# Ledger of designs, part 4: peptides against a protein of PDB entry 2AUS

Target 1, 323 residues: chain A of PDB entry 2AUS
Amino acid sequence: ADIKREVIVKDDKAETNPKWGFPPDKRPIELHIQYGVINLDKPPGPTSHEVVAWIKRILNLEKAGHGGTLDPKVSGVLPVALERATRVVQALLPAGKEYVALMHLHGDVPEDKIRAVMKEFEGEIIQRPPLRSAVKRRLRTRKVYYIEILEIDGRDVLFRVGVEAGTYIRSLIHHIGLALGVGAHMAELRRTRSGPFKEDETLVTLHDLVDYYHFWKEDGIEEYIRKAIQPMEKAVEHLPKIWIKDSAVAAVAHGANLTVPGIVKLNAGIKKGDLVAIMTLKDELVALGKAMMSTQEMIERSKGIAVDVEKVFMPRDWYPKLW

## One batch from the design tools (peptide; aimed at target 1 V100 D156)

Design b1_p23_4 (made by RFdiffusion4; failed a check: the pose's geometry)
Pose (drawn by RFdiffusion4):
Structure b1_p23_4 (pose): chain A 309 residues (1-127, 142-323), chain P 23 residues (1-23)
Amino acid sequence: ADIKREVIVKDDKAETNPKWGFPPDKRPIELHIQYGVINLDKPPGPTSHEVVAWIKRILNLEKAGHGGTLDPKVSGVLPVALERATRVVQALLPAGKEYVALMHLHGDVPEDKIRAVMKEFEGEIIQRKVYYIEILEIDGRDVLFRVGVEAGTYIRSLIHHIGLALGVGAHMAELRRTRSGPFKEDETLVTLHDLVDYYHFWKEDGIEEYIRKAIQPMEKAVEHLPKIWIKDSAVAAVAHGANLTVPGIVKLNAGIKKGDLVAIMTLKDELVALGKAMMSTQEMIERSKGIAVDVEKVFMPRDWYPKLW
Amino acid sequence: AEKIEEFKERAEELKEELEELLE
């Protein structure tokens, strides 16, 4: 997921006017929240659905959604997209996820076999692909390991299968997500407590600094997604519901294939929309016309890059 | 042992912080 993509510039002269839109990290606080995402450290106990409901109450929001469900006892990274950016979590499906898990073996197994069997579970699995498994600690029947997986991979099922392969059986004692696409345990990971307090600092004390840092621009959700940057003049047509045509492309990532989920970005690096690529990168460069992206969801409001009559 | 204890402690701290918040 976190492979740095090469950027190919087709129109080296394209410029963006600062009058329109906002750099993503410079939105007025209200707009920042309308188009924000929270990198939340989900506590064990509540369901992911319940956590989102609490967040909507805390931030007095109308709409919110999480990216990738964590079970009630699972803690860790739970991206929660807010308001107008609620559906941006769609951008996380192609990106992977990473967990730290504690596996309790129901029988004694030599460490040698445990490491050998765990390694064989990398690649493909039926229940999804397992990118990597790294054993952190093996203490008796307890195995602590880090695993990277494709979205929708049930870790409980993976541990169960490892138990079968070892014949002794296995139980998942605990699980914590450490990565969900571009969201990881860094300075942006916040708790529900921080969110409530920072909201009070803003609404009661008038200080926006803390609630601002606790919420990321929605563009964070597409950091690991192939991108197509378009001219200022092309943003309005897309913001108004039109698919993206090739003439509007300024630059794009290499490796885009037909059918890939892509992010359409302004030259300020704001998220305009998510869509499916109808052409490859090379076709987008060589062709002068045609629909480049079948737009599935528009995020940018019509007001930022207006059509003037 | 040490890594497993630190791993369990982190989730415990989050649970205690949530309980204090709900009060």

Design b1_p23_4_s1 (made by RFdiffusion4, then SolubleMPNN; from b1_p23_4, 10 letters changed; failed a check: the pose's geometry)
Amino acid sequence: MALIEEFRERSRRLEEELRRLLE

Design b1_p23_4_s2 (made by RFdiffusion4, then SolubleMPNN; from b1_p23_4, 10 letters changed; failed a check: the pose's geometry)
Amino acid sequence: MELIRAFRERSRRLREELEELLK

Design b1_p23_5 (made by RFdiffusion4)
Pose (drawn by RFdiffusion4):
Structure b1_p23_5 (pose): chain A 309 residues (1-127, 142-323), chain P 23 residues (1-23)
Amino acid sequence: ADIKREVIVKDDKAETNPKWGFPPDKRPIELHIQYGVINLDKPPGPTSHEVVAWIKRILNLEKAGHGGTLDPKVSGVLPVALERATRVVQALLPAGKEYVALMHLHGDVPEDKIRAVMKEFEGEIIQRKVYYIEILEIDGRDVLFRVGVEAGTYIRSLIHHIGLALGVGAHMAELRRTRSGPFKEDETLVTLHDLVDYYHFWKEDGIEEYIRKAIQPMEKAVEHLPKIWIKDSAVAAVAHGANLTVPGIVKLNAGIKKGDLVAIMTLKDELVALGKAMMSTQEMIERSKGIAVDVEKVFMPRDWYPKLW
Amino acid sequence: SLIEEFKERSEELKEELEELLER
């Protein structure tokens, strides 16, 4: 997921006018929240659905959604997209996820076999692909390991299968998600407590600094997604519901294949929309016309890059 | 140990949530 993509510039002269839109990290606080995402450290106990409901109550929001469900007892990274950016969590499906898990073996197994069997579970699995498994600690029947997986991978099922392969059986004692696409345990990971307090600092004390840092621009959700940057003049047509045509492309990532989920970005690096690529990168460069992206969801409001009559 | 630190982290989050819900 976190492979740095090469950027290919087709129109080296394209410029963006600062009058239109906002750099993503410079939105007025209200707009920042309307188009924000929270990198939330979900506590054990509540369901992911319940956590989102609490967030909507805390931030007094109309809409919100999480990216990748965590079960009630699972803690860790839970991206929660807010308001207008609610559907941006769609961008996380192609990106992977990482967990730290504690596996309790129902029988004694030599460490040698445990490491050998765990390694064999990398690659493909039926229940999804397992990118990597790293054993952190093996203490008797307890195995602590880090695993990277494709979205929708049930870790409980993976541990169960490891138990069967070992014949002794296995139980998942605990699970914590450490990565969900571009969201990881860094300075942007916040708790529900921080969110409530920072909201009070803003609405009661008038200080926006803390609630601002606790909420990321929605563009964070597409950091690991192939991108196509378009001219200022092309943003309006897309923002108004039109698919993206090739003439509007300024630069794009290499490796885009037909059918890939892509993010359409302004030259300010704001998220305009998510869509499916109808052409490859090379076709987008060589061709002068045609629909480059079948737009599935528009995020940018019509007001930022307006059509003037 | 790493296992103890791992369990402690989740317990701290649960305790903090309980204290928040008492408000």

Design b1_p23_5_s1 (made by RFdiffusion4, then SolubleMPNN; from b1_p23_5, 6 letters changed)
Fold by OpenDDE base, seed 1:
Structure b1_p23_5_s1 (fold): chain B 323 residues (1-323), chain A 23 residues (1-23)
Amino acid sequence: as target 1 above (323 residues)
Amino acid sequence: SLIDEFRERSERLRKELEELLKR
């Protein structure tokens, strides 16, 4: 997932005006919050929607959205996009996920057999969405990228699992239990990764947010709340990027599609239909869109629509109109 | 054990939330 994508430069002479825009590292605290994403440690108990409502109350926000539902009983990494960044969650929905799960077996199984059978569940699996999901209950294939057994204690199996978006760990554990011949259930589940968001120093609790907001509002100390909120650009780190000329930024910020002449540099391996992030030369997120060309077509062509712009994030006034 | 630490972490987050909701 953290593979540095190759960057192809189309215009090595393209410069950016340092007076235009607000790079992620140079945003005033109020603007940083307006374009922020919290890497929340969701507690077990509440729904993801209840937690988003609490964050809005704690931080006095009008809008927020989460980067993919966690069930009430599931804890861990829940990206919460704030205010003007709220729509960036669409970049996180298709992103891979990692979990740590506690599986309880309904009978005794030799450890070697547990390890052997769980390894067979790496790769493609067939799942049916549970009744409680808003997803249409059709059989579908999902990828299990890896399974790492962390500890086995009798009938309790703690494991790490990397999965394609919308893989149901409860269903995986049920099928593992069937394959072991004794049955199993999911005792506990924690999400440890959602795309670029993981368990690291950026992970914060609801309690942390209450305290950090208090330190800012009552004591004038902004450092804690600033560190607790990631720039919205973090939420697109896993996407292929296209960097554009300063002269193209205002047009894209007004909802114009990106044309090939606006491209300065781009990642290798973009395919037609991919979700891409349109960036300034200062690594500011302008918009998300659908690639209408491959990387190769964007290099070879002199004209045409490169990206169909779907969601604009950049304000219209950060860059001047140069058309 | 890692299993005990895993369960304890979940329980800490639950307790912290319960304390926060009482404020």
Scores: peptide ipSAE 0.607, ipTM 0.955, DockQ to the pose 0.907
OpenDDE base, seeds 2, 3, 4, 5: peptide ipSAE 0.606, 0.604, 0.603, 0.604; ipTM 0.954, 0.954, 0.954, 0.954

Design b1_p23_7_s4 (made by RFdiffusion4, then SolubleMPNN; its pose is not in this set)
Fold by OpenDDE base, seed 1:
Structure b1_p23_7_s4 (fold): chain B 323 residues (1-323), chain A 23 residues (1-23)
Amino acid sequence: as target 1 above (323 residues)
Amino acid sequence: SSALERVVAEMLARRRAREAAAA
């Protein structure tokens, strides 16, 4: 998520009409909720699906979805996309994750050896998915981006770990314990990051949501519920972006593929097959799609399909049809 | 850093509470 992407301008004269669309910061509260994502602090105990069902009940919502399952016993960052934003979770599923884990060793190991062996688990690891996962139990590689030891207290090792999506921390800890020769198990796990969502001032509890909804509905105070809900555009901050002309927005909102003439600016380093966010010049999410060209091809070519549009978010009426 | 420090403190507190309940 922290990859700074260069922005390449293709059309430096492109302007946007301020009367069209609804920028994330200018949405009425009802519209903000319809296009919202909650950075939920999931409590330990309930499933991610139970928590989503509770949020739907608390906020009187028809639809919601979560940005990647946390096990019942696992707490922390669970992005919950609301209503019309529900499908934005597709952008969060492949995103990197960070956890803080407590590993308990089954024997005494010198601290220097713990540090040395844990450092060897940075990089590519081989994992088998647990029995309870909907994923086929085939061996697969996963990246461990970093391991940061926070505390060592005898047999207890507290560490932060950044991982590729679908890395199993329980399996990682088991393999570390085997490599140490004494065995180990996962005593605690908290997710501290899911792509652009982290532990910050936007992290809210189920209790906070109850109170904030009450303040809005009974007291007419929308400020708290507005701050508790992030715009759906937050859920795509980690993706490469393509910004389009106002004249292209309505066509893409109707499900048309993005063609090269519609591009105003784009991120560097887009590859064919990448998931990309199509944005307006006001940083509104129009759609998610699959890049059909690289960044270089989108710059050099005058025509062709740049993005195969897979998921439209923007309503069809926010921008006029200019065809 | 402050959010992580809180998470660490809470995890350690939950550990201590389980150890105290098992004793």
Scores: peptide ipSAE 0.051, ipTM 0.671, DockQ to the pose 0.751
OpenDDE base, seeds 2, 3, 4, 5: peptide ipSAE 0.019, 0.026, 0.005, 0.022; ipTM 0.575, 0.623, 0.387, 0.609

Design b1_p23_8_s1 (made by RFdiffusion4, then SolubleMPNN; its pose is not in this set)
Fold by OpenDDE base, seed 1:
Formats: C-alpha cells, sequence, structure tokens
Structure b1_p23_8_s1 (fold): chain B 323 residues (1-323), chain A 23 residues (1-23)
C-alpha cells in the first residue's frame, strides 16, 4: 500500500513567490530532461548498465543512473535518472520492490499444498546474497510483504511478490521449492514496481524513446518525449517530505543544513536518521538529507538542525539569497 | 495457461524489439 503520510502545517501564513524556481509542471523541455527520470521497461538480455548507456546515446545525454540493478535476464521497471537528476536514484535503492515471477517446480505438487506453503513465506525470511552480488555474503533477514498466486499450471506457478529492497527472488523460489519437497527454480522474473515507479502509462521501452526523441528533434514535437520523462520529484514521492520557506531555499541549495525556522510543513512520522526530501512550497525537490530530529521535535523546537543535507539537486540561482 | 503464456510473450516481445534496435 502507498503509505499516505499526514501533513502537519507549522506555518500556515507562509507564501511562495510564483516568479522563483521551476515547478515540475513549468519546466521547459530541455530543463525537464535535465531533471528527469524515465520509467523504463528494461528488456531481458542486457545489463542495467548497458541499458543506461543506450539511453544516454539515444537522448544525447552526458550522465544517467538507474534506481536499482536488474539482472540481465530480468525485465520490467527500471527507473533511469537523467543528467542533474542522476543522484536521485539513492532515494529508490531502499524502496520496496514488486515482481511477477514464474517458478517451475521439479515435481508434481497438489495445488492446495502449493498455496499453503507459499503463504507461509509471507513475512520475514533469512537470505544469503548470491556470489555475483557486490553485497557481502552475510546472512540477513528480509521482509516478504505479500505473495499473490496469479496462476498455477501443473508445475508452473506464476505469482506476484512484494519485497523489501535487496530480497533475492531466486533464493525465495529455491526455498519454496525445498519446502514443497520437490525443488524449484526461477524460470522468468519481471520487476513490476520500484518504489513510486510501477507498470502504468509512464512505462516506456527503448524503442519508444528512439521514436519520441526523433519526433522532438526532427519534427519539433516535444509532447511524446515530455510524457516519457517524469520529473525527478516522482522519484521521492515515497519519502517523507519537509516543505521550506522561500527564504530558506537558496541556503539549502548552497549546501547549508536545514534549520527548524525554515520549515513550513512536514510529514508526520519522521524519525531521526530517516532519509527525507526537502521541498519548496511549489513541490520542487531542493535536496535529500538525513533527519536529525523527529517530526515532533521539528514541531516543538524553535531552533536547531532539522536535516543534514546530503545531496543538493536545485541550482543555486532558482531562488534569491534572502539570508 | 493464459496468464503464463501472456507473461512469457511479453518478455519475448521486449527481446524482439531490442534486437530490431540493435540492427
Amino acid sequence: as target 1 above (323 residues)
Amino acid sequence: SALIEAFRARSEKLREELEELLK
């Protein structure tokens, strides 16, 4: 479920100047691309890095990065952050993931037993990272949020699974197969969700990107490429947010930490140590940072560092220096 | 089964589209 976060207003009189900044809906196409994220339908075969390199060539970009590696054989949702937005992918790495998987059983198992055993894998599981991962091979607990069986055809089981970041579906399927007593392997895997990015109207292929770029550059039609690229703010929708005064924006854009007096409104449930998005009153992403206070502390205190700013996205000149 | 077949067909379509782009 998308976590609906309550918004607590600290300063109900705070206004924003419409002449300052570039809200996501008002960015010229070139600026939109500079602060964009593509919800790519990654084909099976290439690495996530190869696909990012192709996108850079197709769209004539200097920089891009992806919101979490898909294995070569895995298809589906790969967020690709562009140019100045490239580092927004750090917000997506810890985000929950959803997959559709095809599991092949190595023996015959009654359907009722398949359903019963797979339901037992909802919750906490112990996994060891595969050898090919850049992650240290330590045993770790991961959450399986849900398993939904879509179809069973003899030894083939199609299922949807929601998981904590860094859960290995191949390992899950192996353990399900062991629990069923017959063994199993992952025949196919598709990622259907990565945080706020899912299979929806924003999902585009590499082929779509080639065509849409051509329509823009050769025919002067920007509509398709504009729709194919999401604003970088999409990549932080799942994070708790803090909205700041216009007078605080320039300081944060220069890399200053956010202090409590700069806060206009904030989400409930922020804890010390959480990754948070610092936003303008026009819902522009200024920076990502680490919360140094809880929501309650940010409400009750009159001063202090609220957020340790880790990564600035907004240019320094979008808002005037008012400090 | 219909959903399994559709799932595999979608993956294959993405491979074919990629192969076309690489020609």
Scores: peptide ipSAE 0.597, ipTM 0.951, DockQ to the pose 0.908
OpenDDE base, seeds 2, 3, 4, 5: peptide ipSAE 0.598, 0.594, 0.597, 0.596; ipTM 0.951, 0.950, 0.951, 0.950; seed 2 fails the geometry check

## One batch from the design tools (peptide; aimed at target 1 H207 D211 H214)

Design b1_p24_2 (made by RFdiffusion4)
Pose (drawn by RFdiffusion4):
Structure b1_p24_2 (pose): chain A 309 residues (1-127, 142-323), chain P 24 residues (1-24)
Amino acid sequence: ADIKREVIVKDDKAETNPKWGFPPDKRPIELHIQYGVINLDKPPGPTSHEVVAWIKRILNLEKAGHGGTLDPKVSGVLPVALERATRVVQALLPAGKEYVALMHLHGDVPEDKIRAVMKEFEGEIIQRKVYYIEILEIDGRDVLFRVGVEAGTYIRSLIHHIGLALGVGAHMAELRRTRSGPFKEDETLVTLHDLVDYYHFWKEDGIEEYIRKAIQPMEKAVEHLPKIWIKDSAVAAVAHGANLTVPGIVKLNAGIKKGDLVAIMTLKDELVALGKAMMSTQEMIERSKGIAVDVEKVFMPRDWYPKLW
Amino acid sequence: AELEERNEELEELLEKALEKLEEE
């Protein structure tokens, strides 16, 4: 997921006018929240659905959604997209996820076999692909390991299968997500407590600084997604519901294949929309016309890059 | 152990956050 993609510039002269839109990290606080995502450290106990409900109450929001469900007892990274950016969590499906898990073996197994068997579970699995498994600690029947997986991979099922392969059986004692696409345990990971307090600092004390840092621009959700940057003049047509045509492309990532989920970005690096690529990168460069992206969801409001009559 | 301690700290913070939310 976190492979740095090469950027190919087709129109080296394209410029963006600062009058239109906002750099993503410079939105007025209200707009920042309307188009924000929270990198939330989900506590054990509540369901992911319940956590989102609490966030909507805390932030007095109309809409919100999480990216990748965590079960009630699972803690860790839970991206919660807010308001107008609610559907941006779609961008996380192609990106991977990473967990730290504690596996309790129902029988004694030599460490040698445990490491050998765990390694064999990398690659493909049926319940999804397991990118990597790294054993952190093996203490008796307790195995602590870090695992990277494709989205929708049920870790409980993976541990169960490891138990079968070892014949002794296995139980997942605990699980914590450490990564969900671009969201990881860094300075943006916040708790529900921080969110409530920072919201009070803003609405009661008038200080926006803390609630601002606790909420990321929605563009964060597409950091690991192939991108196509378009001219200012092309943003309005897309923002108004038109698919993206090739003439509007300024630069794009290499490796885009027909059918890939892509992010359409302004030259300010704001998220305009998510869509499916109808052409490859090379076709987008060589061709002068045609629909480059079948737009599935528009995020940018019509007001930022307006059509003037 | 470290993961368990972290989960307990998150539960304590959640209780404080729900108390404040109920008061509102």

Design b1_p24_4 (made by RFdiffusion4)
Pose (drawn by RFdiffusion4):
Structure b1_p24_4 (pose): chain A 309 residues (1-127, 142-323), chain P 24 residues (1-24)
Amino acid sequence: ADIKREVIVKDDKAETNPKWGFPPDKRPIELHIQYGVINLDKPPGPTSHEVVAWIKRILNLEKAGHGGTLDPKVSGVLPVALERATRVVQALLPAGKEYVALMHLHGDVPEDKIRAVMKEFEGEIIQRKVYYIEILEIDGRDVLFRVGVEAGTYIRSLIHHIGLALGVGAHMAELRRTRSGPFKEDETLVTLHDLVDYYHFWKEDGIEEYIRKAIQPMEKAVEHLPKIWIKDSAVAAVAHGANLTVPGIVKLNAGIKKGDLVAIMTLKDELVALGKAMMSTQEMIERSKGIAVDVEKVFMPRDWYPKLW
Amino acid sequence: MEELKERNEELEELLEEAMEKLEE
């Protein structure tokens, strides 16, 4: 997921006018929230659905959604997209996820076999692909390990299968998600407590600084997604519901294949929309016309890059 | 293992304090 993509510039002269839109990290606080995402450290106990409901109450929001469900007892990274950026969590499906898990073996197994069997579970699995498994600690029947997986991978099922392969059986004692696409345990990971307090600092004390840092621009959700940057003049047509045509492309990531989920970005690096690539990168460079992206969801409001009559 | 457990307990305590403030 976190492979840095090469950027290919097709129109080296394209410029963006600062009158239109906003750099993503410079939105007025209300707009910042309307188009924000929270990198939330989900506490054990509530369902992911319940956590989102609490967030909507705390922030007095109309809409919100999470990216990748965590079960009630699972803690960790739970991206919660807000308001107008609610559907941006779609951008996380192609990106991977990472967990730290505690596996309790129902029988005694030599460490040698445990490490050897765990390694064999990398690659593909049926229940999804397991990118990597790193054993952190093996204390008796307790195995602590870090695992990277494709989205939708059920870790409980993975541990169960490891138990079968060892014949002794296995139980997942606990699970914490450490990465969900670009969201990880860094300075942006906040708790529900921080969110409530920072919201009070803003609505009661008039200080926006803390609630601002607790909420990330929605563009964070597409950090690991292939991107196509378009001219200012092309943003309006897309923002108004048109698919993206090739003439509007300024630069793009290498490796885009037909059918790939892509993010359409302004030259300010704001998220305009998510869509499916109808052409490859090379075709987008060589061709002068045609639909480059079948737009599935538009995020940018019509007001930022307006059509003028 | 111990550090993960302590972190989960801390998150539960913070959730209780956040829910008390929300119900006010």

Design b1_p24_4_s2 (made by RFdiffusion4, then SolubleMPNN; from b1_p24_4, 7 letters changed)
Fold by OpenDDE base, seed 1:
Structure b1_p24_4_s2 (fold): chain B 323 residues (1-323), chain A 24 residues (1-24)
Amino acid sequence: as target 1 above (323 residues)
Amino acid sequence: MEELRKRNEELERLLKLALEKLEK
């Protein structure tokens, strides 16, 4: 997620009107909430849906959605998109994830053997989704990006693991236990990352949200609730971006596909079929869509549909119609 | 290992406190 994508400029003379739109850093508190994402520290016990319901109750919201289910017993990073930002969770579903897991071995294994075998699980693994998953129970390949052993204490192994979306850590631990010859189970699991959301100063509890909302509504102090909510643009930081002319913004906000003449600058390495974020020159999220061209095709062509617009976020009135 | 356990226990405590405040 932290790969700085190269930016290719197509139109170096393109200017933006400072009176149009609402940049992420300049939103009034009510508008900031309407286009917000919470980096929630999900407690163990409740479902991800129960936690979203509590956030809606705490913050007096009509709608919210989470960026990828955590099991009831799993704690940690749960992005919760609010109100008008609710649909931005689609950018987070395919995102890579990191966990800290506690594996308990069912027999004694030398530490050197534990380390050697766990390293063999870096790369492509074959998994079958568990019965409780809405995913078809077919064998599928998933990537394990890295495994970092943090602590070994007898039969207990604490490790960090980076994985492709929809990798089951419980199944990984089961297979590690089989490879070690003694068997194993997952004792504890915490998610430490979901795409651009990680354990940092933006991570907040449900208790923090209760107190911060109270400080705003009863004491008139908005600073805490403002800091507890990230702009929806945070939820697309890991995606390739296309920045568009002011004259193209209102059309895309009305659901029109992005055409090549509307592009000012774009990230390198976009492929046909990629999920992309369409941005203003003020780094406001206009829409998510599917790339219909590569970066190279978007540079070389003078016309055609660059992005099939799937989800609009920007209101229709933030930018004027210039067509 | 103990740090992970303590963190989870604290989150459960804070959840209980948050729900008690929300019912008031």
Scores: peptide ipSAE 0.508, ipTM 0.935, DockQ to the pose 0.922
OpenDDE base, seeds 2, 3, 4, 5: peptide ipSAE 0.496, 0.499, 0.500, 0.499; ipTM 0.932, 0.934, 0.934, 0.933

Design b1_p24_5 (made by RFdiffusion4)
Pose (drawn by RFdiffusion4):
Parts: C-alpha cells; structure tokens; sequence
Structure b1_p24_5 (pose): chain A 309 residues (1-127, 142-323), chain P 24 residues (1-24)
C-alpha cells in the first residue's frame, strides 16, 4: 500500500489560481471538519458503529463513517470520515492494514515450529492475502506478532488456521490495529476523550487549534492511492458531475491500469473525486481525448472551482 | 504483551471519562 508512486508531468506549465479552493490544510475550521477524517484510536468495548455514533454526537455532526470495521474488543486505528468526506473511506479498500495480535496456543509447541508455521501463512489465505507476519515475542503458549494484510482480512480466522496447522489449536486473546492504509499510530492518532475536550475548547473557549489538529483533511485518506492531477478549468466539470476527460490532466502517477481506483486531485492537492481509471497512465499521456476516469464519487463542492456564465 | 494490556485499560478509562462528559 505504502509504495511511493512516481509522478509524471504532462503539462509542465499548468498553474493554479489561489482564489479557488483551499490548500487542504488551510480550510476554515468549519470546512476543515466538513471535509475531514479522524484517525481515531478505538477503545475496546464499543462496536465500530457505536463509536461513530458517539463521534457524531460529540462533534454534533449529521454524517460520519468509519473505514474498515473493528470488532468490539479490538482497539486501534479506526479512520472516521466526517460529513461531506464520509464516503472517502472507499479509498482505503485498496490500501492494506496492519495489526498487532496476541495468540494463545491451546497446546505446547516448540518456538522453532511456531516461527516456521507462521511464516508459511504469508501470501494467500481463504476465509485475502497476508503481506507479512513478524513474530515479536513467544512466551510459552503466548505469541505476540505483527501482521500486514489486505483489507477485509479476518485476523481471528487467520489465527484459527494457524492453530489448526499446529494441531494444538489457537485462540486470539487480543487484537489492535496499528495501520489502516495511510492511517497509523503517529501524532494524528486521537482518542474519544481528546475529541470531546478539544471540541469544548473550540465551542466554549473559542480555540480551534486543538480540534483542528485532531481532524485530518480528507486528502489524508487518499495518500496511498494513485492520483491524477487536473487543471483548474477541468475541476468544475468534474465537480458538476462529468467524467474526467484526458485534456484536463496535468500530471499523474505511473502504474495506473484500467479499472484501478484513482483519486482526482486539483493542483492544490485537494481531493476532487474518486473514480475508476478507463485508461492506463501511458494512454492518458499519449491520447488527446477520451474519458480518462469514470467518476464514482465527487467530494469537492461546486462553489470552489465555479462554472462562470 | 503487558504494555498492550495497560494501554487498553487506559483507553477504557478515557472512554468512561468521555462518556460522562458527553452525558452532561
């Protein structure tokens, strides 16, 4: 997921006018929230659905959604997209996820076999692909390990299968998600407590600084997604419901294949929309016309890059 | 292993304080 993609510039002269839109990190606080995402450290106990409901109550929001469900007892990274950016969590499906898990073996197994068997579970699995498994600690029947997986991978099922392969059986004692696409345990990971308090600092004390840092621009959700940057003049057509045509492309990531989920970005690096690539990168460079992206969801409001009559 | 358990307990305590404040 976190492979840095090469950027290919097709129109080296394209410029963006600062009158239109906003750099993503410089939105007025209300707009910042309307188009924000929270990198939330989900506590054990509540369901992911319940956590989102609490967030909507805390922030007095109409809409919100999470990216990748965590079970009630699972803690960790839970991206919660807000308001107008609610559907941006779609951008996380192609990006991977990472967990730290505690596996309790129902029988004694030599460490040698445990490490050997765990390694064999990398690659593909049926229940999804397991990118990597790193054993952190093996203390008796307790195995602490870090695992990177494709989205929708059930870790409980993975541990159960490891138990079968060892014949002794296995139980997942606990699980914490440490990565969900670009969201990880860094300075942006916040708790529900921080969110409530920072909201009070803003609505009661008039200080926006803390609630601002607790909420990320929605563009964070597409950090690991292939991108196509378009001219200012092309943003309006897309913002108004048109698919993206090739003439509007200024630069794009290498490696885009037909059918890939892509993010359409302004030259300010704001998220305009998510869509499916109808052409490859090379075709987008060589061709002068045609539909480059079948737009599935538009995020940018019509007001930022307006059509003038 | 112990550090993860302590961290989950701290998150539960913070959740209880956040829900108490939300009820007010």
Amino acid sequence: ADIKREVIVKDDKAETNPKWGFPPDKRPIELHIQYGVINLDKPPGPTSHEVVAWIKRILNLEKAGHGGTLDPKVSGVLPVALERATRVVQALLPAGKEYVALMHLHGDVPEDKIRAVMKEFEGEIIQRKVYYIEILEIDGRDVLFRVGVEAGTYIRSLIHHIGLALGVGAHMAELRRTRSGPFKEDETLVTLHDLVDYYHFWKEDGIEEYIRKAIQPMEKAVEHLPKIWIKDSAVAAVAHGANLTVPGIVKLNAGIKKGDLVAIMTLKDELVALGKAMMSTQEMIERSKGIAVDVEKVFMPRDWYPKLW
Amino acid sequence: MEELEERNEELEELLEEALEKLEE

